# Peptides against a protein of PDB entry 5ZKO, part 29

Target 1, 44 residues: chain A of PDB entry 5ZKO
Amino acid sequence: SASNPRKFSEKIALQKQRQAEETAAFEEVMMDIGSTRLQAQKLR

## One batch from the design tools (peptide; made by RFdiffusion4, then SolubleMPNN)

Design b2_p13_6_s2 (from b2_p13_6, 9 letters changed)
Fold by OpenDDE base, seed 2:
Structure b2_p13_6_s2 (fold): chain B 44 residues (1-44), chain C 44 residues (1-44), chain A 13 residues (1-13)
Amino acid sequence: as target 1 above (44 residues)
Amino acid sequence: as target 1 above (44 residues)
Amino acid sequence: SLRRQFEILKALL
């Protein structure tokens, strides 16, 4: 099969989407940790 | 809400799964590139 | 990177 630059570009685009989704999930976890810490500080 | 270590551990497990899926997808792309290069070399 | 994010997360928990 010849070089299919289009197929590779599609796979790269999919990888970028996955990375963005993982970053969003990480940021959500960090917000949850931050909010939990803030709440714990308010309760002390 | 109190520290929920269980919820954080579940989110970490999900991140590990995502990392494994991204790694597998990357390896697939690299295999496709490698096979294309090998095929091009054989046709020369 | 996802790996770096994961390591940061583990350090904070």
Scores: peptide ipSAE 0.231, ipTM 0.666, DockQ to the pose 0.135
Fold by OpenDDE base, seed 4:
Structure b2_p13_6_s2 (fold): chain B 44 residues (1-44), chain C 44 residues (1-44), chain A 13 residues (1-13)
Amino acid sequence: as target 1 above (44 residues)
Amino acid sequence: as target 1 above (44 residues)
Amino acid sequence: SLRRQFEILKALL
């Protein structure tokens, strides 16, 4: 099937969205780790 | 909510899956570009 | 990159 520039642009846009979602998920994990560490410090 | 090591391990596993899916999607796009270039060469 | 983020995450756990 002839891949066309429109299909490529759509695939690139989808890849950018995936990357943004993965970054957001990573940031959430980092926030959770940070919160856990802060809580552990308060218990000491 | 207390983030626990189990939750973190699950999040890591999910991130590995996302990485594999992202890699596969990238390879598919690159294959499509390669096929398009080869077709363009045959038409010249 | 996702790979770098993953490696950072592994180092923190």
Scores: peptide ipSAE 0.233, ipTM 0.671, DockQ to the pose 0.127
Fold by OpenDDE base, seed 5:
Structure b2_p13_6_s2 (fold): chain B 44 residues (1-44), chain C 44 residues (1-44), chain A 13 residues (1-13)
Amino acid sequence: as target 1 above (44 residues)
Amino acid sequence: as target 1 above (44 residues)
Amino acid sequence: SLRRQFEILKALL
């Protein structure tokens, strides 16, 4: 809606930030899983 | 990885919560856009 | 997407 373009743009910007944070959290978990698997392999 | 199942399960639970929050935020924005469009139509 | 990321993560556990 053209009536509150700034309000909506701000909400979209916040959503993009949230998405980036979620992606970072996912990547952290993936790295931890990878490290754990590598460690388990080395202990055999 | 089986080595820290609780740690990873907790991270998964947090990710599910985040997904629900993102969905709710998206739905709120869509509802606001819908309401604004309806208002703009009524003013015409 | 967050959904896709979640599904990948579940598959790795």
Scores: peptide ipSAE 0.237, ipTM 0.670, DockQ to the pose 0.108
Fold by OpenDDE base, seed 3:
Structure b2_p13_6_s2 (fold): chain B 44 residues (1-44), chain C 44 residues (1-44), chain A 13 residues (1-13)
Amino acid sequence: as target 1 above (44 residues)
Amino acid sequence: as target 1 above (44 residues)
Amino acid sequence: SLRRQFEILKALL
């Protein structure tokens, strides 16, 4: 029995948002690394 | 060979920070749930 | 998993 189900739901929603932002940032880094490797390969 | 090792290291540092923030937020929620359960138990 | 993502990033550096 959460005393403040609304508060918990809001915190969970914020946590989901944070996770999405972290995932997006990770994917961006991976894309940058991939692009860098592709560029290096093309220069060879 | 990361073309921009500084950029990647900075992005990794940001991911570490995000992980710490996510962990802290999770722990806060868990503490709130734990406190609520403890309070409910004391009222019985 | 954020931890797994982090380990992958470190391995790619």
Scores: peptide ipSAE 0.234, ipTM 0.670, DockQ to the pose 0.111

Design b2_p13_6_s3 (from b2_p13_6, 8 letters changed)
Fold by OpenDDE base, seed 4:
Structure b2_p13_6_s3 (fold): chain B 44 residues (1-44), chain C 44 residues (1-44), chain A 13 residues (1-13)
Amino acid sequence: as target 1 above (44 residues)
Amino acid sequence: as target 1 above (44 residues)
Amino acid sequence: SLRRQFEVLMAKL
């Protein structure tokens, strides 16, 4: 169906966005861990 | 805090699971595209 | 990988 390429392209774009959001959420968690480590080093 | 490593480990595990789920969803979309392409080739 | 980066970070805590 000629409408399939558009629908698939939209689905792929949506999945790429979700993957980027999950990566950003992971990076935020890693930053929080890094901040906690820095604080622990300053308190020693 | 001694409890921080556990909480961070849990957060990371959850994020890894979410990334794996997003990857699986992407692979499903790609498989559907592949199936559609195969059908289009057989009808020519 | 993100996992490897985490493991390295956790080993330093």
Scores: peptide ipSAE 0.139, ipTM 0.631, DockQ to the pose 0.066
Fold by OpenDDE base, seed 1:
Structure b2_p13_6_s3 (fold): chain B 44 residues (1-44), chain C 44 residues (1-44), chain A 13 residues (1-13)
Amino acid sequence: as target 1 above (44 residues)
Amino acid sequence: as target 1 above (44 residues)
Amino acid sequence: SLRRQFEVLMAKL
């Protein structure tokens, strides 16, 4: 059925978006850790 | 505070788990695409 | 990788 390629491409695009969102969430965690480190250095 | 490294490690572990789950979901999509492609080749 | 950057950052905390 000719509808399969479009449906598959949409599934792949959705999965890439989810991976990008997970990467952004991980970068936020890293920013929080980095800011905590900087604050700890300023308090010394 | 000595509790920060543990809390941060837990956040990172959770994020790694999410990324692994997203990878597994992507592999499932790729398997479905691969099986459909194989079926299409058999029907030709 | 983000994993490696995390490990390096955690080692410095």
Scores: peptide ipSAE 0.139, ipTM 0.627, DockQ to the pose 0.066
Fold by OpenDDE base, seed 5:
Structure b2_p13_6_s3 (fold): chain B 44 residues (1-44), chain C 44 residues (1-44), chain A 13 residues (1-13)
Amino acid sequence: as target 1 above (44 residues)
Amino acid sequence: as target 1 above (44 residues)
Amino acid sequence: SLRRQFEVLMAKL
């Protein structure tokens, strides 16, 4: 059906968005680790 | 605290799992698109 | 990879 290409493009767009969100969440975790390290170094 | 590295490693492991799941979901969408394309080509 | 990025960051701790 002609609607399939649009539905597929929407699914791909949603998956790309989720992957971007997961990447951002990972970067946040890495920033938290980095900040914790910096704090631990300052407390020594 | 000494527990922070373990908690961070657990967060990283969880994020890796999520990214793997999102990748698998994306691959499934791409397979569905590929199969639909093949079916559409056979029906012409 | 996320693992490698994590390991590099942890090595800097």
Scores: peptide ipSAE 0.142, ipTM 0.631, DockQ to the pose 0.091; fails the geometry check
Fold by OpenDDE base, seed 3:
Structure b2_p13_6_s3 (fold): chain B 44 residues (1-44), chain C 44 residues (1-44), chain A 13 residues (1-13)
Amino acid sequence: as target 1 above (44 residues)
Amino acid sequence: as target 1 above (44 residues)
Amino acid sequence: SLRRQFEVLMAKL
């Protein structure tokens, strides 16, 4: 069916976006941990 | 704060799970594309 | 590895 390629491309694009968002969320958590460490070091 | 390490570990574990789920969803879409391609080849 | 990066970072808290 000729509509399948377009629908697949849209699904792939959406999935790539989700993966990027999940990566960004992970990086944010890691930055928070890094900031916590930096703060702890400054308090000593 | 001593509770932060545990909360961070939980957040990281959850994020890893989400990333794995998103990867699995991507693989499923790719399998569907592959199956569609195989079907199209068989009709040919 | 994200896990290893996390472990290293947590070990330094």
Scores: peptide ipSAE 0.137, ipTM 0.626, DockQ to the pose 0.065

Design b2_p13_6_s4 (from b2_p13_6, 6 letters changed)
Fold by OpenDDE base, seed 3:
Structure b2_p13_6_s4 (fold): chain B 44 residues (1-44), chain C 44 residues (1-44), chain A 13 residues (1-13)
Amino acid sequence: as target 1 above (44 residues)
Amino acid sequence: as target 1 above (44 residues)
Amino acid sequence: SLRRAFEVAKALL
């Protein structure tokens, strides 16, 4: 399909946004694991 | 929040899946750009 | 890398 350059730029921008959102979600999961570990250490 | 290890494993697995899906979507966009470039070259 | 971070996370669970 011959999409125009503007449509490609829009798709790339959306993919960058999604990648940033997924990275943030991963960092949140890792923070939760870290917090859980810290709590477990404090209970010992 | 003290989520259990199983819930963390499930979250990590889901994040891996999403990352793979986003990578595939990016590769598709790049393939479309490559195909468009090839078509433009054939029209010259 | 993100992949390594995932593996580390899995090892800690």
Scores: peptide ipSAE 0.183, ipTM 0.649, DockQ to the pose 0.138
Fold by OpenDDE base, seed 1:
Structure b2_p13_6_s4 (fold): chain B 44 residues (1-44), chain C 44 residues (1-44), chain A 13 residues (1-13)
Amino acid sequence: as target 1 above (44 residues)
Amino acid sequence: as target 1 above (44 residues)
Amino acid sequence: SLRRAFEVAKALL
């Protein structure tokens, strides 16, 4: 399918954004886990 | 916040699934680009 | 990156 180079660039940019958002969400989960563990250690 | 280890494991598993889905979507876009380029080369 | 790891660690402390 003759697809415009611009349209491909837009798709790639959107996909990179989604990957960055997923990475940020993963980091937030890991921070929550880390914070919980740290608090649990402080209470011991 | 005392959060259950099971709940964290579930969140991590879900996030890994989302990351895999995003990777698959990216690969699909790249395949479409590659196919288009290959077809354009065949028409030259 | 190492920088990101430090920022995460700092936020947890």
Scores: peptide ipSAE 0.106, ipTM 0.634, DockQ to the pose 0.040
Fold by OpenDDE base, seed 2:
Structure b2_p13_6_s4 (fold): chain B 44 residues (1-44), chain C 44 residues (1-44), chain A 13 residues (1-13)
Amino acid sequence: as target 1 above (44 residues)
Amino acid sequence: as target 1 above (44 residues)
Amino acid sequence: SLRRAFEVAKALL
C-alpha cells in the first residue's frame, strides 16, 4: 500500500539488483564466446 | 568452443528469457505501486 | 555501462 513506501522501494531495489545480475551473466556468456573466437584465431 | 555454436545459441536464448522474466517481474511491482496509488486517490 | 564494456574488452584482449 501507499502507506508502506519503504516496502515498495525495497522491491524496486531488489528487482534492479536481479536485472543487473542477469545482465552480468549475459555479458559473461558473451565474453566466453569472444574468448573462444580469439583462441580459435590464435590457433590458425 | 566455436565448435559448438548451438550450445552458445542456447545459452544466449536462455539468458534473454531470464532477462525478460526479470523485466516482467519488475513491471508487476510497478503495476502494484500504480494500482495502490490509484486506489488511494479513489479513497480521497 | 561503459565500465562493464571496458571490463569485457580487457578480458578479451
Scores: peptide ipSAE 0.131, ipTM 0.645, DockQ to the pose 0.044
Fold by OpenDDE base, seed 4:
Structure b2_p13_6_s4 (fold): chain B 44 residues (1-44), chain C 44 residues (1-44), chain A 13 residues (1-13)
Amino acid sequence: as target 1 above (44 residues)
Amino acid sequence: as target 1 above (44 residues)
Amino acid sequence: SLRRAFEVAKALL
């Protein structure tokens, strides 16, 4: 049975990248929310 | 920036879904690794 | 990271 440790490492690396991208996208959403809220507060 | 609170909620929900999907995909990768390693150990 | 936190803070100010 060929365990291909290299292929597993590639899969793990890909998943880590995707998780980082999703985290970054979430942070962008939260920044947008925060910015919008601050703007709304300044208008009051 | 988004201006609509409902749109923010939708964005957050979407990001939570994506993060859950990425987590599940990571778990699948880890399960594959674990299974392969167990098979390799049984062959020794 | 501290860098990321700083960038977030900067964007909100």
Scores: peptide ipSAE 0.116, ipTM 0.643, DockQ to the pose 0.056

Design b2_p13_7_s1 (from b2_p13_7, 10 letters changed)
Fold by OpenDDE base, seed 5:
Structure b2_p13_7_s1 (fold): chain B 44 residues (1-44), chain C 44 residues (1-44), chain A 13 residues (1-13)
Amino acid sequence: as target 1 above (44 residues)
Amino acid sequence: as target 1 above (44 residues)
Amino acid sequence: LQRQLEVLRLLRE
């Protein structure tokens, strides 16, 4: 099969986007944990 | 809202799995690029 | 990995 550098570059770009989205999802979970912890401290 | 460490741990575990899957997908793309490159070299 | 470790730290507290 012939090399399709353009197609590969598109696949790589898409994977980079997905990785960034997964990173953002982790950051959201961390923020939720942090906020919950802060709230619990305020209620003590 | 009360902290739910178990629920957070489950979310983190799920995100870790997704990150591993995204990494595997990236490695697959890299392998495809490498294999195509090798094939192109053999045909030259 | 560093981010994951930070999440684990937050879960422990």
Scores: peptide ipSAE 0.160, ipTM 0.646, DockQ to the pose 0.046; fails the geometry check
Fold by OpenDDE base, seed 1:
Structure b2_p13_7_s1 (fold): chain B 44 residues (1-44), chain C 44 residues (1-44), chain A 13 residues (1-13)
Amino acid sequence: as target 1 above (44 residues)
Amino acid sequence: as target 1 above (44 residues)
Amino acid sequence: LQRQLEVLRLLRE
């Protein structure tokens, strides 16, 4: 019984977007760590 | 060369918490869908 | 898990 299937789909889509954004933010942190390491190596 | 490893660890910990919160929010949406389905079945 | 292991690897360097 598909009560408000569109509303549910919208909620799911929004939540997937948020998770993707948080994943991207995590990847940015990883990039920062990698960059810092590379810089430290270059300065040594 | 561990330049600011504590700061990186803190960033990672924060990001993990955010991802966990977003996962919990997703599970809540799924619960709402399940509850709605169950209610619709009971009323039929 | 793979991403977490990568973080730990990078933090040890």
Scores: peptide ipSAE 0.146, ipTM 0.642, DockQ to the pose 0.086; fails the geometry check
Fold by OpenDDE base, seed 4:
Structure b2_p13_7_s1 (fold): chain B 44 residues (1-44), chain C 44 residues (1-44), chain A 13 residues (1-13)
Amino acid sequence: as target 1 above (44 residues)
Amino acid sequence: as target 1 above (44 residues)
Amino acid sequence: LQRQLEVLRLLRE
């Protein structure tokens, strides 16, 4: 099944998008942790 | 909402898993491309 | 990976 190079390019593009989305989700988690830490510091 | 550190750890673990899964999926695509290339070389 | 390490540090503090 010699997949068409165009199909490969499409698959790669989709994977890159997913990687970026997962990275963004991870950064959101980090921001939540950071906010929690900041709140804890203010309450000390 | 000071989310429990345990909940953060769980979220991070899930995100790491997702990142690894997406990486593995990307590597699979690359392997498919590599296999296609190898087949093309054999048919030359 | 570096971001992940930073998160782990934040969780430890």
Scores: peptide ipSAE 0.155, ipTM 0.647, DockQ to the pose 0.114
Fold by OpenDDE base, seed 3:
Structure b2_p13_7_s1 (fold): chain B 44 residues (1-44), chain C 44 residues (1-44), chain A 13 residues (1-13)
Amino acid sequence: as target 1 above (44 residues)
Amino acid sequence: as target 1 above (44 residues)
Amino acid sequence: LQRQLEVLRLLRE
């Protein structure tokens, strides 16, 4: 099949966006854990 | 809210799975690009 | 991996 640089560029851009979104979701999970720990410490 | 290590562990495990799946999808895109390039070279 | 290690530390405490 013919090389379609434009289509490949679009696929790469979409994949980079997904990777960034999954990274943000991971950071949210970590923030939730951190916040829970901080709250537990304040209750001591 | 009470620390729920089990629920956090489950969230982390799910997020790790998503990260692995997105990495595999990225590798597939790169393989497609590489294969297309190789085919184009063979036609020269 | 550093981020994953940080999460594991947060879970252990």
Scores: peptide ipSAE 0.147, ipTM 0.640, DockQ to the pose 0.086

Design b2_p13_7_s2 (from b2_p13_7, 9 letters changed)
Fold by OpenDDE base, seed 3:
Structure b2_p13_7_s2 (fold): chain B 44 residues (1-44), chain C 44 residues (1-44), chain A 13 residues (1-13)
Amino acid sequence: as target 1 above (44 residues)
Amino acid sequence: as target 1 above (44 residues)
Amino acid sequence: LRRALEVLRLLRE
């Protein structure tokens, strides 16, 4: 039915948002690692 | 502290798993779209 | 992005 494409589009949009949020969370972890590394270098 | 690297590794591993799961969910949506399309073509 | 574009392509066909 013609409603399926819209529902699929909505599912894809939600999935893109989830993936973006997961990527942001990953980047936050990497930033924390980077900041810790920088701090360790300053403390040497 | 030396425990931070291990905790970071665990966080990264969990994040990789979540990203893989989100990718799998996305592939499932694409498969559903593909199957629907194939069915629509068969019904023509 | 490539996968997302592929899905959009599939939706248009």
Scores: peptide ipSAE 0.153, ipTM 0.613, DockQ to the pose 0.086
Fold by OpenDDE base, seed 5:
Structure b2_p13_7_s2 (fold): chain B 44 residues (1-44), chain C 44 residues (1-44), chain A 13 residues (1-13)
Amino acid sequence: as target 1 above (44 residues)
Amino acid sequence: as target 1 above (44 residues)
Amino acid sequence: LRRALEVLRLLRE
């Protein structure tokens, strides 16, 4: 049906949002690692 | 604490898994679009 | 970006 393209576009938009959220969560983890590493270096 | 690297590695592994799952979901949507398009072309 | 563009192409056709 002609509604399929609209539904697909919505699904794609949702997927992009989820992927962006997962990327942000990954970056947060990497920042935490970086901060911990910096602290460890300062204690040397 | 020395347990931090292990915890970080676990978090990274979980994030990679989530990203892979989101990618798979996106690919499924694209497959559905492709199949719908093919069906529409056959009806022409 | 490439994937997004591919999807847009499929939606237009």
Scores: peptide ipSAE 0.140, ipTM 0.612, DockQ to the pose 0.084; fails the geometry check
Fold by OpenDDE base, seed 1:
Structure b2_p13_7_s2 (fold): chain B 44 residues (1-44), chain C 44 residues (1-44), chain A 13 residues (1-13)
Amino acid sequence: as target 1 above (44 residues)
Amino acid sequence: as target 1 above (44 residues)
Amino acid sequence: LRRALEVLRLLRE
């Protein structure tokens, strides 16, 4: 069956959103690491 | 509090896994698109 | 790869 190009584009857009969300979560973890490091430096 | 480097490494590993899973899901969508395209070409 | 290396750098500090 001719799968509607619109359906594929929607799937791609959804996957891009999920990947962006996972990237944002990763960046949050990195921010936490950076903050911890900076705090440790201040306390030395 | 000295956040344990192991805790951070575990968070990073988990995020990498999630990103890999999302990438695999994206590749599956791309495979479906490719298959549909090939089928449409055969039917023309 | 770049992101992974950045994390490793941050963890080393």
Scores: peptide ipSAE 0.146, ipTM 0.625, DockQ to the pose 0.085; fails the geometry check
Fold by OpenDDE base, seed 2:
Structure b2_p13_7_s2 (fold): chain B 44 residues (1-44), chain C 44 residues (1-44), chain A 13 residues (1-13)
Amino acid sequence: as target 1 above (44 residues)
Amino acid sequence: as target 1 above (44 residues)
Amino acid sequence: LRRALEVLRLLRE
């Protein structure tokens, strides 16, 4: 296949965006867990 | 919100799976780039 | 960062 650097760059950019979104979603889950833990501690 | 460890565990497991899939997709892109580079070198 | 730099290198070569 002819080297298409532009197409590869686009694929990489898209993949990096997806990975960043997945990381942000993971951090949100972890924050929710942390907040729940803090609330549970305050109720004790 | 009542602590639901089971629900949190499920969310974390799902998120880890998604991140693994995105990583695999990234590695595939990198392999395609590497293969294209090798082919281009052979054509020279 | 290291992975990103490697990708950029591969695209340039």
Scores: peptide ipSAE 0.138, ipTM 0.621, DockQ to the pose 0.099

Design b2_p13_7_s3 (from b2_p13_7, 8 letters changed)
Fold by OpenDDE base, seed 4:
Structure b2_p13_7_s3 (fold): chain B 44 residues (1-44), chain C 44 residues (1-44), chain A 13 residues (1-13)
Amino acid sequence: as target 1 above (44 residues)
Amino acid sequence: as target 1 above (44 residues)
Amino acid sequence: LERQLEILRLLKE
């Protein structure tokens, strides 16, 4: 598959964007967990 | 949002899996680029 | 990933 370097660049950029989006989604989950933990701590 | 710890664990596991899949997809793209480069090198 | 690790550390404190 001799693909155009321009097409590779495009593919890389898209994949980097996806990776960043997945990271952001993970951070959101972790923040929700952290918030829940903080709430529990306040109620102890 | 007091969510069940079990649900958090599930959410984390899912997100970790997605992150791994995106990483694997990126590696595949990079391997394709590498293969193309190797082919070009052989033809020089 | 480094940012994720930082978040994990903060949650452990």
Scores: peptide ipSAE 0.121, ipTM 0.658, DockQ to the pose 0.107
Fold by OpenDDE base, seed 5:
Structure b2_p13_7_s3 (fold): chain B 44 residues (1-44), chain C 44 residues (1-44), chain A 13 residues (1-13)
Amino acid sequence: as target 1 above (44 residues)
Amino acid sequence: as target 1 above (44 residues)
Amino acid sequence: LERQLEILRLLKE
């Protein structure tokens, strides 16, 4: 069946959302690392 | 607790894996759209 | 993202 264009649009939208969520999670991890490094530097 | 560097490395690795998986899923969706368009064109 | 953009360009053809 020629996949309904509306179904494709929905799939794309959901996939973009998931990608954004994964990016945000990655940024959170990196921020935590950065904060930890800054704290360690301040205590030296 | 200063998060163990090994734990951070593990988090980063897991997050990169998730990002790659989400990217692959996106590519699959886009390939399906492309294939559908090509088929529609051939039938015109 | 670059790969995604490439795919989109191919779909435009």
Scores: peptide ipSAE 0.101, ipTM 0.646, DockQ to the pose 0.106
Fold by OpenDDE base, seed 1:
Structure b2_p13_7_s3 (fold): chain B 44 residues (1-44), chain C 44 residues (1-44), chain A 13 residues (1-13)
Amino acid sequence: as target 1 above (44 residues)
Amino acid sequence: as target 1 above (44 residues)
Amino acid sequence: LERQLEILRLLKE
């Protein structure tokens, strides 16, 4: 089949976006954990 | 709120799984690209 | 991420 660089580039771009979104979601979880730790520290 | 390490660990584990799945999907795209390149090379 | 970056570099060849 003919190489379609545009189709491949689009696939890669989509996957990069998805990975970035998952990273952002992970950072949010870590922020929640950090906030909880800080609150616990303040209440001691 | 009381720290719930179990809940946080579950959230982290879920995000790690999602990130791994997205990585696997990316690798599949790259495999397709590599296969296409190799085929094009063989047909030249 | 490092693995992905490496793959992208190979695609640039």
Scores: peptide ipSAE 0.114, ipTM 0.649, DockQ to the pose 0.086
Fold by OpenDDE base, seed 3:
Structure b2_p13_7_s3 (fold): chain B 44 residues (1-44), chain C 44 residues (1-44), chain A 13 residues (1-13)
Amino acid sequence: as target 1 above (44 residues)
Amino acid sequence: as target 1 above (44 residues)
Amino acid sequence: LERQLEILRLLKE
């Protein structure tokens, strides 16, 4: 059994949130690249 | 082609670093849980 | 990882 299960669960939850935020940030960068390309294409 | 490939590559590199750091932090939490369990077992 | 690879592909295009 974990000594401090609540504390561990909170740490895990926080870390999962951070992981999700980093994933979202990756997607944002990808969208920026895609949109930039699309805009460049439209301006030709 | 990307409008600002250097800037995009830098953003991706930074994001990859952050992702790796978050993964390492998650592993640390999991090791803390595991080590705590092992210690508790040894103290019995 | 898949998303990262996709981004890298987009950068190469």
Scores: peptide ipSAE 0.136, ipTM 0.656, DockQ to the pose 0.048; fails the geometry check

